# Ledger of designs, part 145: peptides against a protein of PDB entry 3C2G

Target 1, 209 residues: chain A of PDB entry 3C2G
Amino acid sequence: IRTFDLLGLLLHDSDAIDGFVRSDGVGAITTVVQYPNNDLIRAGCKLLLQVSDAKALAKTPLENILPFLLRLIEIHPDDEVIYSGTGFLSNVVAHKQHVKDIAIRSNAIFLLHTIISKYPRLDELTDAPKRNRVCEIICNCLRTLNNFLMMWIPTPNGETKTAGPNEKQQVCKFIEIDILKKLMSCLSCEGMDTPGLLELRSTILRSFI

## One batch from the design tools (peptide; made by RFdiffusion4, then SolubleMPNN)

Design b2_p27_5_s1 (from b2_p27_5, 12 letters changed)
Fold by OpenDDE base, seed 3:
Structure b2_p27_5_s1 (fold): chain B 209 residues (1-209), chain A 27 residues (1-27)
Amino acid sequence: as target 1 above (209 residues)
Amino acid sequence: SPLEQKIKEAQEHLEKLAEEMLERALA
């Protein structure tokens, strides 16, 4: 935990972050958080989020790292871990087709649905900090989903990558009324990425038209 | 256990990285 805290203080500039990532820092964090300590897991995931936009991640092998993180998010009930993990996921898949493929093969689409489904409606959360954190988690999930869906939207010339049947089935779950209501509720939250949510809504609609 | 050993090695690696970064930050 102390090491994670120290790293958190040091990893602020892009060069330092890239250097850390090139030195297998992400792999080391994911290995350490296999120790059954909730505080350690929380600190490690927070640090992962902090370095999640590193350019060096494009050249980092994530075949073992990403599935582990997804499993961790799936089984861990801590909102802070979920927030950090989904934030990492959303950033690491951005503009990286190879990483998207790893995530999808690791059942990421279904996991995103599961995460959104487990939280109550935002209007039922009276505590503002809790409501905002839940909204952020949902936004992270939806942003990640948007990144996946964009792969399967036809280009103007009609060419597109085709989603597999399992992926299509999993995507269909996001048009459930409960999920759509939660998406819309996030649009009403102050400080949220409203443009991103609107983009996702558009992408979802386009995926089913 | 093999896992414990891997965790230990990873922790040592992170500590080393942190120390190196700290030295650079303080220089």
Scores: peptide ipSAE 0.657, ipTM 0.951, DockQ to the pose 0.953
Fold by OpenDDE base, seed 1:
Structure b2_p27_5_s1 (fold): chain B 209 residues (1-209), chain A 27 residues (1-27)
Amino acid sequence: as target 1 above (209 residues)
Amino acid sequence: SPLEQKIKEAQEHLEKLAEEMLERALA
């Protein structure tokens, strides 16, 4: 934990972060958090989020790392772990087709739906910090979903990958009224990525038309 | 256990990285 705290203080500039990632820092964190300690897991996931925008992740083998992280956020009820994990996921899949494929093969779409579904409606949360955290988690999930859906939107230019039947079925769950209400609720939250959420709405419409 | 050993090695690796970064930050 001390090491995680120290790294958190040091990993602020892009070069330092890239250097850490190139030195298998992400793999090391994911290995350490296999120890069953909640504080350790929380600190490790926080650090993962901090380095999740690293360009070096495009060249990092994630075949073992990503499925592990997905399983971690699946089984841990800790909002801070889920926040950090979904944040990492949303950032790491961005602009990386091969990473998106790994995530999808690891049942990420279903997991995203599960995460969103387990939280109450934002209007039922009276505690502002809790409400904001839940909103952030939902936004992370939806941003990740948007990144997946964009792969399957037909473009006039060239061949577009088609979602398999299982993926289509899983995506259909996101047009449930409860999910849509949560999306709209997030748009009303202060400081949220409103443009990103609007993009998702557009992407969803294009995916189902 | 093998897992515990791997965790220990990973922790040592992170410590090394942190030390190297700290040295650069203080230079």
Scores: peptide ipSAE 0.655, ipTM 0.950, DockQ to the pose 0.958
Fold by OpenDDE base, seed 4:
Structure b2_p27_5_s1 (fold): chain B 209 residues (1-209), chain A 27 residues (1-27)
Amino acid sequence: as target 1 above (209 residues)
Amino acid sequence: SPLEQKIKEAQEHLEKLAEEMLERALA
């Protein structure tokens, strides 16, 4: 934990972060957090989030890392872990087709739906910090979904990947009224990535037309 | 266990990285 804390203090510039990632820092974190300590897991995931925008992640093998992280998020009840994990996921899949593929193969779409579904409506949360955190989690999930969906949207050049039937089915779950309501609720939250959510909305609409 | 060993190694690796980064930051 102390090491994570120290790293957290040091990993603020892009070069340092990139260097850390190139040095298999992400793999090391994911390995360490296999130890069943909640505080450690929290700290590790927080650190993962902190380095999740590293360019070096494009060259980092994630075949083992992502499935593990997804499973961690799936089973861990801690909002902080889920926040960090979904944030990491959202960032790491961005602009990286191969990473998206890994995530999707690892049932990420379903997981995202599950995460969103398990949280109450934001209007039912009276505790502001909790509500904000939940909103952030949902936003992370939705942003991740957006990244996935973009793969299947026809490009002007006519090239598009086709989602498999299972993937399509999983995606369809996001047009459930409850999910849409949560999306809308997030749009009303202050400090949220409203443009991103609007983009997702657009992407969803385009995906189903 | 093999897992414990891996965790230990990973921890040591992170410690090393942290130290190196700290040194650079303080230089």
Scores: peptide ipSAE 0.657, ipTM 0.951, DockQ to the pose 0.953
Fold by OpenDDE base, seed 5:
Structure b2_p27_5_s1 (fold): chain B 209 residues (1-209), chain A 27 residues (1-27)
Amino acid sequence: as target 1 above (209 residues)
Amino acid sequence: SPLEQKIKEAQEHLEKLAEEMLERALA
């Protein structure tokens, strides 16, 4: 925990973060958080989120890291771990086709739906910090989904990847009325990435046209 | 256990990285 705290204080500039990632820092964090200590897991996931925008992640093998993180988010009930993990996922898949492929093969789409479905409606949460954290988690999930859906939208040159039958089925779960209500509720939250959520709404509509 | 050994090695690696970064920050 002390090491994670120290690293958190040191990893603020892009060069330091990239250096850490090139030195297998992300792999080391994911290995350490396999120890069954909740405080350690929280600190490790927080640090992962802090370095999740590193350019060096494009050259980092994630075949073992991403499946582990997805499993961790799936089984751990802690909102802070889920927040950090989904935040890491949303950032690491951005602009990286090969990373998106790894996540999708690891059942990420289904997991995102499961996470959103787990939480109550935001209007039912009276505690503002809890409500805001839940909103952020849902936003992270939806941002990740947007990144996946963008792969299957035709480009101006007519080139596009095609989603498989399983992926299409999993994506269809996000047009359930409960999921749509939660998306709309997030749009009304203060401090949220409203433009990003509106982009997702547009992407969803385009994916079903 | 093999897992415990891997965790220990990863912890030592992170400590080394932190120390190196700290030295650069304090120079």
Scores: peptide ipSAE 0.657, ipTM 0.950, DockQ to the pose 0.961

Design b2_p27_5_s2 (from b2_p27_5, 13 letters changed)
Fold by OpenDDE base, seed 2:
Structure b2_p27_5_s2 (fold): chain B 209 residues (1-209), chain A 27 residues (1-27)
Amino acid sequence: as target 1 above (209 residues)
Amino acid sequence: SHMMEEIRKALEHLEELREEMLRQALA
């Protein structure tokens, strides 16, 4: 835990973050958090989130890391772990097709739906910090979904990948009224990237047109 | 840089922790 805290203090610069990632820091964290200690897991996932936008991740094998993380956030009830994990996921899949593929093969789409579904409506949460954290988690999930959906949107200059039937079915779950309501609720949260959320909504809707 | 050295040290510590965990799992 102390090591994670120290790393958290050091890894604010992009060069430092890239250096850490190049040194298999993500793998190291992933290995350490396999120990069943909640504080350790929380600290490790927080650190993962901190380095999740590293450019060096594009060159990092994630075949074992992503499935593990997905499983971790699936089974761990801690909002902080889920926040960090979904944040990591959303960032790491961005602009990286191979990472998106790994995540999708690891049932990420279904997991995202599960995560959103398990949380109450934001208007039912009276504790502001909790509400905000839940909103952030939902946003992370939706952002991740957006990244997946973007793969299947035709681009002028290339062959668009088509979603498989299973993926399409899983994506369709996000147009459920309860999910849409939660998305709308996130738009009303203070401090949220409203334009980003609107973009997510647009992408989701366009995926079904 | 000093910062990179500290990162290296921290990574080494993580590796030590990993090794310890593996030992515990095998025991």
Scores: peptide ipSAE 0.050, ipTM 0.628, DockQ to the pose 0.063; fails the geometry check
Fold by OpenDDE base, seed 3:
Structure b2_p27_5_s2 (fold): chain B 209 residues (1-209), chain A 27 residues (1-27)
Amino acid sequence: as target 1 above (209 residues)
Amino acid sequence: SHMMEEIRKALEHLEELREEMLRQALA
């Protein structure tokens, strides 16, 4: 934990972060958090989130890292781990087709649905910090989903991939009324990426209508 | 360069920590 804190202090600029990533820092963190210690896992995932937008990640093989992280957030009930993990996922898949493919093959779509389904409606949460954290988690999930869906939306001048049957089925779960209500509830949350959520809504509509 | 050296040291400590924790858990 102290080591993670130290790394967090050292990784305060983009060059340092890129250097860390090039030195397989992400792999090192994921290796350490394989030990079942909740505090260690929290600290490690927080550090992963901190480096999740590094340019060097585009050249980092994530075939072993992403499946592990996805499994970690699947089995760990901790909001902080889920927040950091989904944040990492949303950032690392952005603008990287090969990373999206790895995530999808690792059942990321279903996991995102599971995470959203796990949490109550935001209006049922009276504690503001908890409500905000849950909203952030849902937003991370939805942003990640949006990144996936954008691959399959036909453009007038572009070639698009087609989703497989399993992926289509999993995506369809996001148009369930309970999921849509949670999406809408996030739009009313102060400080959230409302434009991003509206974009997702539009993407969903284009995907299913 | 100095910062990278500190990062390297920190990574080594993480590896040592992992090994120690695994040793304790499996003993």
Scores: peptide ipSAE 0.098, ipTM 0.618, DockQ to the pose 0.063
Fold by OpenDDE base, seed 5:
Structure b2_p27_5_s2 (fold): chain B 209 residues (1-209), chain A 27 residues (1-27)
Amino acid sequence: as target 1 above (209 residues)
Amino acid sequence: SHMMEEIRKALEHLEELREEMLRQALA
């Protein structure tokens, strides 16, 4: 735990972060957080989030890391772990087709739906810190989903991939009324990525309607 | 267990990284 905290303090610039990642820092963290200690898991996931936008991650094999993280988020009810994990996911899939493919094969779309489904509507949360954290988690999920969906939207000059039947079915779950109500409740939340939410809506419509 | 050994190794690696980064920061 102390090591993670201290590393976080030292990773204050892009070069330091890249150096850490090149030295297999992400792999080391993911190994450590396999120990069943909640504080350790929180600290490790927080550190993962801190390095999640590193350019060096493009050269890092994530075939083992992503499935592990997704499973961790799935089984751990801790909002801080979910926040850090979904934040990491949203950053690592950005602009990296290979990473998106790994995540999708690891049932990430379904997991994102599950995460959103487990939380109440934001207007039902009276505790501001809790509400804000839930809002951030939902934003992370939506940004990740949007990144997935963009792969299947035809572009004038781009390669067009088609979503498989299973992926389409999983995406369709996000237009269920209960989910939509939860997403709409986010628009009133301070700090919500409203443009991102609107972009996601547009992307969903373009992809499946 | 094998898992605990791997965790130990990873912790040691992280500690080494911390020390190296600290050295660089203080140089």
Scores: peptide ipSAE 0.097, ipTM 0.602, DockQ to the pose 0.953
Fold by OpenDDE base, seed 4:
Structure b2_p27_5_s2 (fold): chain B 209 residues (1-209), chain A 27 residues (1-27)
Amino acid sequence: as target 1 above (209 residues)
Amino acid sequence: SHMMEEIRKALEHLEELREEMLRQALA
């Protein structure tokens, strides 16, 4: 935990972060958090989030790392872990086709739905910090989904990937009324990127029409 | 166990990275 905290203090500039990632820092974190300690897992996932936008991740093998992280956030009933994990996921899949593929093969789409579904409606949360954290988690999930959906949107050159039937079915779950309501409820959260959320909503809905 | 040994090695690696980053930050 101490090591994670200290690293977190140093990993703020892009060059340092890239250096850390190139030196298998992400793999090391994921290995350490195999130890069943909640505080350790929280600290590790927080650190993962801090480095999640590293350019070096594009060249980092994630075939083992990503499935592990997905499983971690699936089974761990900790908002902080889920926040960090989904944040990492959303950032790491961005602009990286191969990473998206790994995530999807690891049942990420269904997991995202599960995460959103398990949380109560934001208007039912009276604790502002909790409500905001839940909102952020939902936003992370939706952002990740958006990144997946972008793979299946035709490009101007006519190239497009086609979602498999299973993926399509999983994506369809996100147009459920309860999911849409939760997305809309995020728009009322303080400190949220409302324009970004509206964009996500538009993209998600557009993917089905 | 094998897992604990891997964790130990990973932790050592992280410490090395921390030290290196600290040196760079202080340079």
Scores: peptide ipSAE 0.566, ipTM 0.924, DockQ to the pose 0.926

Design b2_p27_5_s3 (from b2_p27_5, 14 letters changed)
Fold by OpenDDE base, seed 5:
Structure b2_p27_5_s3 (fold): chain B 209 residues (1-209), chain A 27 residues (1-27)
Amino acid sequence: as target 1 above (209 residues)
Amino acid sequence: SSMEKRIQEAQRHLERLVEEMLREAAE
């Protein structure tokens, strides 16, 4: 925990963050948080979020790191861990086709659906800090999903992959009425990308149904 | 190697990185 606190103070500029990532810092954090301590796990995931936009991640092997993080998010019932983990996921898959592939093979789409399904509607949350955190988690999930969908949307000049039948089915779960109600409850929250949410819905309806 | 050993090695690695970063910040 002490080491994580110190790292949190030092990892603020892009060069320092890239240096840390090139030195296998992300792998080291993910290894340390395998120790069964909730405070340690929370602190480690927070650091992962802090370095999640590093350019050096494009050259970092994530075949072991990403599946581990996804599993951690799946089994750990802590909003702070879920927030940090989904935030890391959303950033690390951005502009990286190979990372998207790893995440999808590791059942990330289904996990995102599971996360959203487990949280109540935001209008049912009276505690503002809790409501805001849940909103941020949902935003992270949606951003991640959008990044996945971009692989399968035809562009005039771009090569596109075809989503498999399982992936299509998993994507279609996000337009279930219960899920849509939860997503719509986020529209009034600060930090929610309302246009992005509407675009996501339109994309799913147009391209996957 | 045991998981505990791997965790300890990773912890030592992070500590070394902290030390390096502190030196750079002091320069």
Scores: peptide ipSAE 0.579, ipTM 0.931, DockQ to the pose 0.903
Fold by OpenDDE base, seed 4:
Structure b2_p27_5_s3 (fold): chain B 209 residues (1-209), chain A 27 residues (1-27)
Amino acid sequence: as target 1 above (209 residues)
Amino acid sequence: SSMEKRIQEAQRHLERLVEEMLREAAE
């Protein structure tokens, strides 16, 4: 934990972060957080989030790291862990096709659905800090999902992959009525990317149904 | 256990990185 705290203080500039990532820092963190200590896991995931936008991640093998993180998020009930983990996920998959593929193969789409499903509607949360955190988590999930969807949306200048049947089915779960209600509850949340959410919904409806 | 050893190794690695970064920050 002390080490994580120190790293958190040191890893603020992009060069330091990239250096850390190039030195297998992410792998090391993910290894350390396999120790069953909640505080350690929180600190580690927070640190992961802090370095999640590193350019060096594009060259970092994530085949072992990402599935582990996804599993951690899946089984850990801690909102802080989920926040950090989904934040890491959203950033790390951005603009990285190979990372998206790893995540998708690791059932990330379904996980995102599960995360959203487990939380109540935001309007049912009376505690502002909790509500805000949940909102952020949902935003992370949606951002991640959007990043996945971009792989399958034809662009004039890019190669488009076709989503498999399973992926399509998983994506379609996000337009289920219960999920939609939860997502709609986010529209009034401060900090929510409302346009992005609406666009995501539209994309799912147009391209995956 | 193998896992414990891996964790310890990773911890040591992170500690080394911290030390390196501290040195760099002090320069």
Scores: peptide ipSAE 0.606, ipTM 0.937, DockQ to the pose 0.913
Fold by OpenDDE base, seed 3:
Structure b2_p27_5_s3 (fold): chain B 209 residues (1-209), chain A 27 residues (1-27)
Amino acid sequence: as target 1 above (209 residues)
Amino acid sequence: SSMEKRIQEAQRHLERLVEEMLREAAE
């Protein structure tokens, strides 16, 4: 845990973060958090989130790391772990087709839906910190979904990957009224990127029209 | 256990990375 604290202080600039990632820092964190300690897991996932936008991740083998993280998110009830994990996922899949593929193969789409479905409506949460954290989690999930959907949007060059039947079915679950209401409720959360959320909503809805 | 050994190795690796980063920051 001390090492994680030190890393948290040192990993602020992009060069340091990239260096850490190139040195298999992400793999090391994911290995360490296999120890059954909730504080350690929370701290490790927080660090993962902190380095999740590293350019070096594009060249990092994630075939073992990403499935592990997804499983961790699936089984761990801690909102902070879910927040960090979904944030990591959202960032790491951005602009990286091969990483999106790994996530999708690891049942990420279904997991995202499960996570969103787990939480109550934001208007039912009276505790502001809790509500905001839940909102961030939901936003992370939806942003990740958007990144997946972008894979299947036709490009001017005519070459577009098509979602498989299973993926399509999983994606269709996100147009459920309950999910849409939760998305809309996020727009009222403090500190949220409202324009970004509106764009995301539009993209999601257009994907099914 | 093999898992414990791997965790310890990963911990030592992270510690080394911290040390390296500290040295670089001092230059």
Scores: peptide ipSAE 0.622, ipTM 0.940, DockQ to the pose 0.882
Fold by OpenDDE base, seed 1:
Structure b2_p27_5_s3 (fold): chain B 209 residues (1-209), chain A 27 residues (1-27)
Amino acid sequence: as target 1 above (209 residues)
Amino acid sequence: SSMEKRIQEAQRHLERLVEEMLREAAE
């Protein structure tokens, strides 16, 4: 934990962050957080989020890291862990097709659906800090999902990957009435990624039905 | 256990990175 705290103080500039990532810092964090300590897991995931936009991640093998993180998010009910983990995921998949593929193969689409489904409607949360955190988590999920969907949207150049049947089914779960109602209830929340939400719905309706 | 050993090694690795970064920050 002390080490994580120190790293959090030191990893502020892009060069330092890239250096850390090139030195297998992300792999080391993910290894350490396999120890069953909630405080350690929180601190580690927070640090992962802090370095999640590093350019060096494009050259980092993530085949073991991403599945582990996804599993961690799946089994850990802690909002802080989920926030940090989904934030890391959303950043790391951006502009990286191979990373998207790893995440999707690791059932990320379904997991994101599960996460959104588990939280109550934002309008039912009276505690502002809790509501804000849940809002941020949902935004992370939406951004990640939209990044995934971009892989299957026809481009003018005609080279579009076709979503597999399982992926298509998982994507279509986001247009079910219950989850749509939940997502629509988020539109009035301050800080919600409304454009991202509308994009998700529109893309699914146009390309995945 | 093997896992515990790997965790300890990873912790030592992170500690080394901290030391290196502190040194660089002091220069």
Scores: peptide ipSAE 0.628, ipTM 0.939, DockQ to the pose 0.916

